# Peptides against a protein of PDB entry 3JWR, part 39

Target 1, 323 residues: chain A of PDB entry 3JWR
Amino acid sequence: TRELQSLAAAVVPSAQTLKITDFSFSDFELSDLETALCTIRMFTDLNLVQNFQMKHEVLCRWILSVKKNYRKNVAYHNWRHAFNTAQCMFAALKAGKIQNKLTDLEILALLIAALSHDLDHRGVNNSYIQRSEHPLAQLYCHSIMEHHHFDQCLMILNSPGNQILSGLSIEEYKTTLKIIKQAILATDLALYIKRRGEFFELIRKNQFNLEDPHQKELFLAMLMTACDLSAITKPWPIQQRIAELVATEFFDQGDRERKELNIEPTDLMNREKKNKIPSMQVGFIDAICLQLYEALTHVSEDCFPLLDGCRKNRQKWQALAEQ
Target 2, 298 residues: chain A of PDB entry 3JWR as posed
Amino acid sequence: TRELQSLAAAVVPSAQTLKITDFSFSDFELSDLETALCTIRMFTDLNLVQNFQMKHEVLCRWILSVKKNYRKNVAYHNWRHAFNTAQCMFAALKAGKIQNKLTDLEILALLIAALSHDLDHRGVNNSYIQRSEHPLAQLYCHSIMEHHHFDQCLMILNSPGNQILSGLSIEEYKTTLKIIKQAILATDLALYIKRRGEFFELIRKNQFNLEDPHQKELFLAMLMTACDLSAITKPWPIQQRIAELVATEFWEQGDQVGFIDFVCTQLYEALTHVSEDCFPLLDGCRKNRQKWQALAEQ

## One batch from the design tools (peptide)

Design b1_p15_2_s1 (made by RFdiffusion4, then SolubleMPNN; from b1_p15_2, 11 letters changed)
Fold by OpenDDE base, seed 4:
Structure b1_p15_2_s1 (fold): chain B 323 residues (1-323), chain A 15 residues (1-15)
Amino acid sequence: as target 1 above (323 residues)
Amino acid sequence: MAALEALELVADLEQ
């Protein structure tokens, strides 16, 4: 395609030029081509292209395929969300120095997972999918969308000309796919809530050890969640804009819940309760985000900008809630 | 899942 030719022929700017190592990064000013260039840079600077012998054209095609399989009519869970998740992962790996704590296969898997974790997202949560009796709800009992996202990821990885994992051994390939699956599934916040207590307790007791395979898996799950939620850490103007996108998507779901399911939506998804957004954001930060970024910062102090951003945004949301 | 989905999940778990 012309898009592939343009991407494959383009000079890829440095990570410094692209500012993709910054936790404060914003994609708002970037074209789709520039987001793809950023993605190439992430793979390159993580040594994934070299270590796994990725062909440039194959990587370009894969990126474009991933981007194409996000819906454009979804306000938040689109390519830009996936790209921002991957950028946060890249920043956490590089600037946050988590790269040194992980294997190349884990890094490869996390980056693929971050880009792929919401593939074909429909702008509705698992609860809606279940209640609407969607065909996907017949395939999976829990984490319905996350299983679908992984299936889409696998489909793309196996598509002709998109096989970025072709340089891996059979064992490396199996390991990578396992980690990708676990990482994508970890983006179900229901699973996060179930597992986070174990992680926080390990941190609290100073018993956290990445050499333990179970604790490694747990950490990768927490890291994925931290990147997926990273919008809450962004500078306030960016945070507000992203929160508006999230609210738009949730209100769209709430409107559908009223119309299609004949139910009253929760406050979170109720357009009529827009005035509760600030207080809900404070509640979200307190219930979900703060402890996660505190724990992540404990694992790597260089991740502090995520925690600091979250704290600053809590203050901003609290100030709005008091108005 | 977005920030707001977590609130819904927390709300659903508290019910």
Scores: peptide ipSAE 0.032, ipTM 0.723, DockQ to the pose 0.479
Fold by OpenDDE base, seed 3:
Structure b1_p15_2_s1 (fold): chain B 323 residues (1-323), chain A 15 residues (1-15)
Amino acid sequence: as target 1 above (323 residues)
Amino acid sequence: MAALEALELVADLEQ
């Protein structure tokens, strides 16, 4: 395609030029081509292209295939969300110095998972999928959408000309797919809530050890969630704009719940409750985000900008809730 | 998943 030719022939700017190591990064001013160039730079600077012998054209095709399999009519859970999740992962690995704590296969899996974690997202949550009796709800009992996202990820990875993992041994390939699956499934916040207590307790007791395979898996799950939720850490103007996209998608779901399911939506999904957004954001930060970024900062102090951003946005949302 | 989805999940778990 013309898009593939343009991407494959383009000079990829440095991570410094692209500012993709910054926790304050914003994609709002970037074209689709520039987001793809940023993605190539992430793979290159994490040594994934060299270590796993990725062909440049295959990587370019894979990136464009992933981007193509996000829906354009979804307000938030689109390519830009996946790209921002991957950028936060890259920043956490580089600027947050988490790269030195992980294997190359774990890093490879996390980056693929971050880009792929919401593939073919429909702009509705698992609860809606279940209540609407969607065919996907018959295939999976829990984490319905996350299973679907992984299936889409696997389909793309196995598609002709998209096989970025062809340089891996059979064992490395199996290990990578296992980690990708676990990382995508970890983006189900229900699973996060279930598992986070163990992580926080290990940190609190100073018993956290990444050499333990179980604790490593737990950390990768927490890191995925931290990147997936990273919009809450962004500078206030960016945070507000992203919160509007999220609210738009949730209100679209609420409108569908009324029309298609004949139910009253929750306050979160209810367009008529827009005035509750600031207080709901404070509640979200307190219940979900703060402890996660605190714990992540204890693993690596260089991740502090995520915690600091979250705290600053809490103050801003609280000030709006008091108006 | 965004901040708002997590609030719904927390609300569902507190129920």
Scores: peptide ipSAE 0.032, ipTM 0.727, DockQ to the pose 0.444
Fold by OpenDDE base, seed 5:
Structure b1_p15_2_s1 (fold): chain B 323 residues (1-323), chain A 15 residues (1-15)
Amino acid sequence: as target 1 above (323 residues)
Amino acid sequence: MAALEALELVADLEQ
């Protein structure tokens, strides 16, 4: 395609030029081509292209295929969300110095998972999929969308000309796919809530050890969630704009819940209760985000900008809730 | 999953 030719022929700017190492990064000013160039740079600077012998054209095609399999009519859960999740992962690995704590296969899996974790998202949550009796709800009981996202990820990875993992041994390939699956499934916040207590307790007791395979898996899950939620850590103007996109998608779901399911939406999904967004955001930060970024900062102090950003945004939301 | 989806999940889990 013309898009592939343009991407494959383009000079990839440095990570410094692209600012993709910054926790404060914003994609708002970037074209789709620039987001793809950023993604190539992430793979390159993480040594994934070299270590796994990725062909440049294949990587370009894969990135474009991933981007194509996000819906354009979804306000938040689109390519830009996946790209921002991957950028936060890259920043956490580089600036947050987590790269040195992980294997190359784990890094490869996390980056692929971050880019792929919401593939073919429909702008509705798992609860809506269940209540609407969607065909996907017949295939999966829990983490319905996350299983679908992984299936889409696997489909793309196996598609002709998209096989970025062809340089891996059979065992490396199996290991990578296992980690990708676990990482994508970990983005189900229900699973996060279920598992986070173990992680926080290990940190609190100073018993956290990445040499333990179970604790490694737990950490990768927490890191995925931290990157997936990283919009809450961004500078206030960026965070506020992303919160508007999220609210738009939720209100669209709430409108569908009224029309299609004949139910009153929750306050979060209710367009008429938009004035509750600030207080809800404070509640979200307190219930979900703060402890996660605190724990991540204990694993690597260089991740502090995520925690600091979250705290600053809590203050901003609290000030709005008091108005 | 967005910040707000987490709130709904938390609210659903607290019920």
Scores: peptide ipSAE 0.033, ipTM 0.729, DockQ to the pose 0.478
Fold by OpenDDE base, seed 1:
Structure b1_p15_2_s1 (fold): chain B 323 residues (1-323), chain A 15 residues (1-15)
Amino acid sequence: as target 1 above (323 residues)
Amino acid sequence: MAALEALELVADLEQ
């Protein structure tokens, strides 16, 4: 395709030029081509291209295939969300110095998972899929969309000319797919809520050890969630704009719930309750985000910008909730 | 799951 030819022939700018090591990064000014170039840079600077003998054309095709399998008519859960999740992962690995704590296979899996974690997202949550009796709800009982996202990820990885994992041994391939699956499934916030207590308790007791395989798996899940939610950590103008995209998608779901399912949407999904967004954002930060970024900062102090950004945005949302 | 599914979970937890 013309897009593949353009991407494959393009000079990939440095991570410094692209600012992809910054926790304050914004993609708003970037073209689709530039987001793909950033993605190539992430793979390159994490040594994944070299260590796993990735062909440049195959990597380019894979990135474009992943991007193509996000829906353009979804306000938030689109390629830009996946790209920003991957950028936060890259920043956490590099600037947050988490790279030195992980294996190359774990890093490979996390980056693929971050880019793939919302593939073919429909702009509706698992509750809507279940209540609408969608065919996907017959395939999976829990984490319906996350299983679908993983299936889409696997389909792309196995597609002709997209096999970025072809340089791996059979054992490395199996390990990588296992970690990808676990990481994508970890983006189900229901699973986060279920598992986070164990992670926080290990941190609190100073018993956290990444040499333990179970604790390693737990950490990778928490890191995925931290990157997936990282919009809440961004500088206020960026945070506010992303919150508008999220609200748009949720209101679209609420409108569909009312029209298609004849149900009253929750306050979060209710367009008429837009004035509750600031207070809901404060509640979200307090219940979900703060403790996660605190714990992550305990694992690596260089992740503090995520915690600091979250705290600053809490103050901004609280000020709006008081108006 | 997006940040707002977390808000739904928070709303469900506060309920």
Scores: peptide ipSAE 0.031, ipTM 0.732, DockQ to the pose 0.559

Design b1_p15_2_s2 (made by RFdiffusion4, then SolubleMPNN; from b1_p15_2, 10 letters changed)
Fold by OpenDDE base, seed 5:
Structure b1_p15_2_s2 (fold): chain B 323 residues (1-323), chain A 15 residues (1-15)
Amino acid sequence: as target 1 above (323 residues)
Amino acid sequence: MAALEGLELVAAAQQ
């Protein structure tokens, strides 16, 4: 395609030029081509291209295939969300010094997972999928969408000319796919809520050990969630704009719940309750985000900008909730 | 998932 030719022929700027190492990064000013160039740079600077012998054209095609399998008519859960999740992963690995704590296969899997974790998202949550009796709800009992996202990820990875993992041994390939699946499934916030207590307790007791395979898996799950939620850590103007996209998608779901299911939406999904957004954001930060970024900062102090950003945005939302 | 999705999921996971 013309897009592939343009991407494959383009000079890939440095991570410094692209600012993709910054926790404060925003994609708002980036073209689709620039987001793809950023993605190539992430793979390159993480040594994934070299270590796994990725062909440049294959990587370009794969990135474009991933991007193509996000819906353009979804306000938040689109390519830009996946790209920002991957950028936060890259920043956490590089600037947050997590790279040195992980294997190359774990890094490969996390980056693929971050880019792929919401593939073919419909702009509705698992609860809506279940209540609407969507065909996917018959295939999966829990983490319905996350299973679908992984299936889409696997489909792309196996598609002709998209096989970025062809340089791996059979065992490396199996390991990578296992980690990708676990990482995508970990983006189900219900699973995060279920598992986070173990992680926080290990941190609190100073018993956290990445050499333990179970604790490693737990950490990768927490890191995925931290990157997936990273919009809450961004500088206030960026965070506020992303919160508007989220609210748009949620209100669209709430409107569909009324129309299609005859259900009164929750305050979160209710367009008429938009005045509660600030207080709901404070509640979200307190219930979900703060402890995660605190724990992540205990694993690597260089992740502090995520925690600091979250705290600053809590203050901003609280000030709006008091108005 | 966005900040707001967490609250619904917290509410759903507490049921």
Scores: peptide ipSAE 0.036, ipTM 0.766, DockQ to the pose 0.398
Fold by OpenDDE base, seed 4:
Structure b1_p15_2_s2 (fold): chain B 323 residues (1-323), chain A 15 residues (1-15)
Amino acid sequence: as target 1 above (323 residues)
Amino acid sequence: MAALEGLELVAAAQQ
């Protein structure tokens, strides 16, 4: 395609030029082509292209295929969300120095998972999918959408000309797919809530050890969640804009719940309760985000900008909730 | 910002 030719022939700017190592990164000013160039740079600077012998054209095609399989009519859970999740992963790996704690296969899997974790997202949560009796709810009992996202990821990885994993051995391929699946499934916040207590307790007791395979798996799940939620850490103007996108998508779901299911939406998804957003954001930060970024900062102090950003945004949301 | 889903999930996990 013309898009593939343009991407494959383009000079890929440095990570410094693209600012993709910055935790404060914003994609708002970037074209779709520039987001693809940033993604190539992430793979290159993580040594994934070299170590796994990726063909440049195949990587370009894969990136464009991933981008194409996000819906344009979804306000938040779109290519830009996946791209920002991957950028936060890249920043955590590089600037946050997590790269040195992980294997190349784990890094490969996390980056693929971050880009793929919301593939074909429909702008509705698992609860809506279940209550609407959608066909996907018959295939999976829990983490319905995350299983679908993984299925889409696997479909793309196996598509002709998109096989970025073709340089891996059979065992490396199996390991990578296992980690991708676990990482995508970990973006279900229900699973995060279930597992986070173990992680926080290991950190609190100073018993956390990445040489333990179970603790490694747990850490990768927590890191995925930290990147997926990273909008809450962004500079305030970016945070506000992203919060508007999330609210739009949730209100669209609430409107559908009212219309299609004859259900009164929760305050979170209720357009009539828009004035509750600031207090709900404070509650979210306290219940979900702060402890995660605190724990991540204990694993690597260089991840502190995520925690600091989250704390600053809590203060901003609290000030709005008091108005 | 699964932020908002997190509050629903926290509320659901406390039930």
Scores: peptide ipSAE 0.035, ipTM 0.769, DockQ to the pose 0.362
Fold by OpenDDE base, seed 2:
Structure b1_p15_2_s2 (fold): chain B 323 residues (1-323), chain A 15 residues (1-15)
Amino acid sequence: as target 1 above (323 residues)
Amino acid sequence: MAALEGLELVAAAQQ
């Protein structure tokens, strides 16, 4: 395609030029081509291209295939969300110095998972999928969308000309796919809520050890969630704009819940409750985000900008909730 | 997952 030719022939700017190592990064000014260039830079600077012998054209095709399999009519859970999740992962690995704590296969898997974790997202949550009796709800009992996202990820990875993992041994390939699956499934916030207590307790007791395979898996899950939620850490103008996209998608779901399911939506999904957004954001930060970024900062102090950003945005949302 | 889904899940877990 013309898009592939343009991407494959383009000079990829440095991570410094692209600012993709910054936790404060914004994609708002970037074209789709520039987001793809950023993604190439992430793979390159993590040594994934070299270590796993990725062909440049295959990587370019894979990135474009991933981007294509996000819906354009979904307000938040689109390519830009996946791209920002991957950028936060890259920043956490580089600037947050987490790269030195992980294997190359874990890093490869996390970056693929971050880019793929919401593939073919429909702008509705698992609860909606279940209540609407969608065909996906017949395939999976829990984490319905996350299983679907992984299936889409696997489909793309196996598609002709998209096989970025072809340089791996059979064992490396199996390991990578296992970690990708675990990482995508970990983006179900229900699973995060279930598992986070173990992580926080290990941190609190100073018993956290990445040499333990179970604790490593737990950490990768927490890191995925931290990147997935990273919009809450962004500078206030960016955070506010992303919160509007989230609210738009949720209100669209609520409108569908009324129309298609004949139910009153929760306050979160209710367009008429827009005035509650600031207080809901404070509640979300307190209930979900703060402890996660605190714990992540205990694993690596260089991740502090995520915690600091989250705290600053809490103050901004609180000030709006008091008006 | 977005910020707001976490609140719904927390509310559901507290019930």
Scores: peptide ipSAE 0.035, ipTM 0.764, DockQ to the pose 0.454
Fold by OpenDDE base, seed 3:
Structure b1_p15_2_s2 (fold): chain B 323 residues (1-323), chain A 15 residues (1-15)
Amino acid sequence: as target 1 above (323 residues)
Amino acid sequence: MAALEGLELVAAAQQ
């Protein structure tokens, strides 16, 4: 395609030029081509292209295939969300110095998972999929969308000309797919809530050890969630704009819940309760985000900008909730 | 999944 030719022939700017190591990064000013160039730079600077013998054209095709399999009519859970999740992962690995704590296969899996974790997202949550009796709800009992996202990820990875993992041994390939699956499934916040207590307790007791395989798996799950939620850490103008996209998508779901399911939506999904957004954001930060970024900062102090951003945005949302 | 979805899940987990 013309898009593939343009991407494959383009000079890829440095990570410094692209500012993709910054926790304060915004994609709002970037074209789709520039987001793809940033993605190539992430793979290159993490040594993934070299270590796994990726062909440049195959990587370009894979990136464009992943981007193409996000829906354009979904307000938040689109390519830009996946790209921002992957950028936060890259920043956490580089600027947050987590790269040195992980294997090359773990890094490869996390980057693929971050880009792929919401593939073919429909702009509705698992609860809506269950209540609407959607065909996907018959295939999976729990984490319905996350299983679907992984299936889409696997389909793309196995598609002709998209096989970025062709340089791996059979055992490396199996290991990578296992980690990708676990990482995508970890983006189900219901699973995060179930598992986070173990992680926080290990940190609190100073017993956290990445040499333990179980604790490593737990950390990768927490890191995925931290990157997926990273919009809450962004500078206030960016955070506010992203919160509007999230609210738009949730209100679209709530409108569908009324129309299609004949139910009253929750306050979160209710367009009529837009005035509750600031207080809901404070509640979300307190219940989900703060402890996660605190724990991540204890694993690597260089991740502090994520915690600091989350704290600053809490103050901003609280001030709006008091008005 | 972003900030707002977490509140529904927290409410569901506290139930």
Scores: peptide ipSAE 0.035, ipTM 0.766, DockQ to the pose 0.401

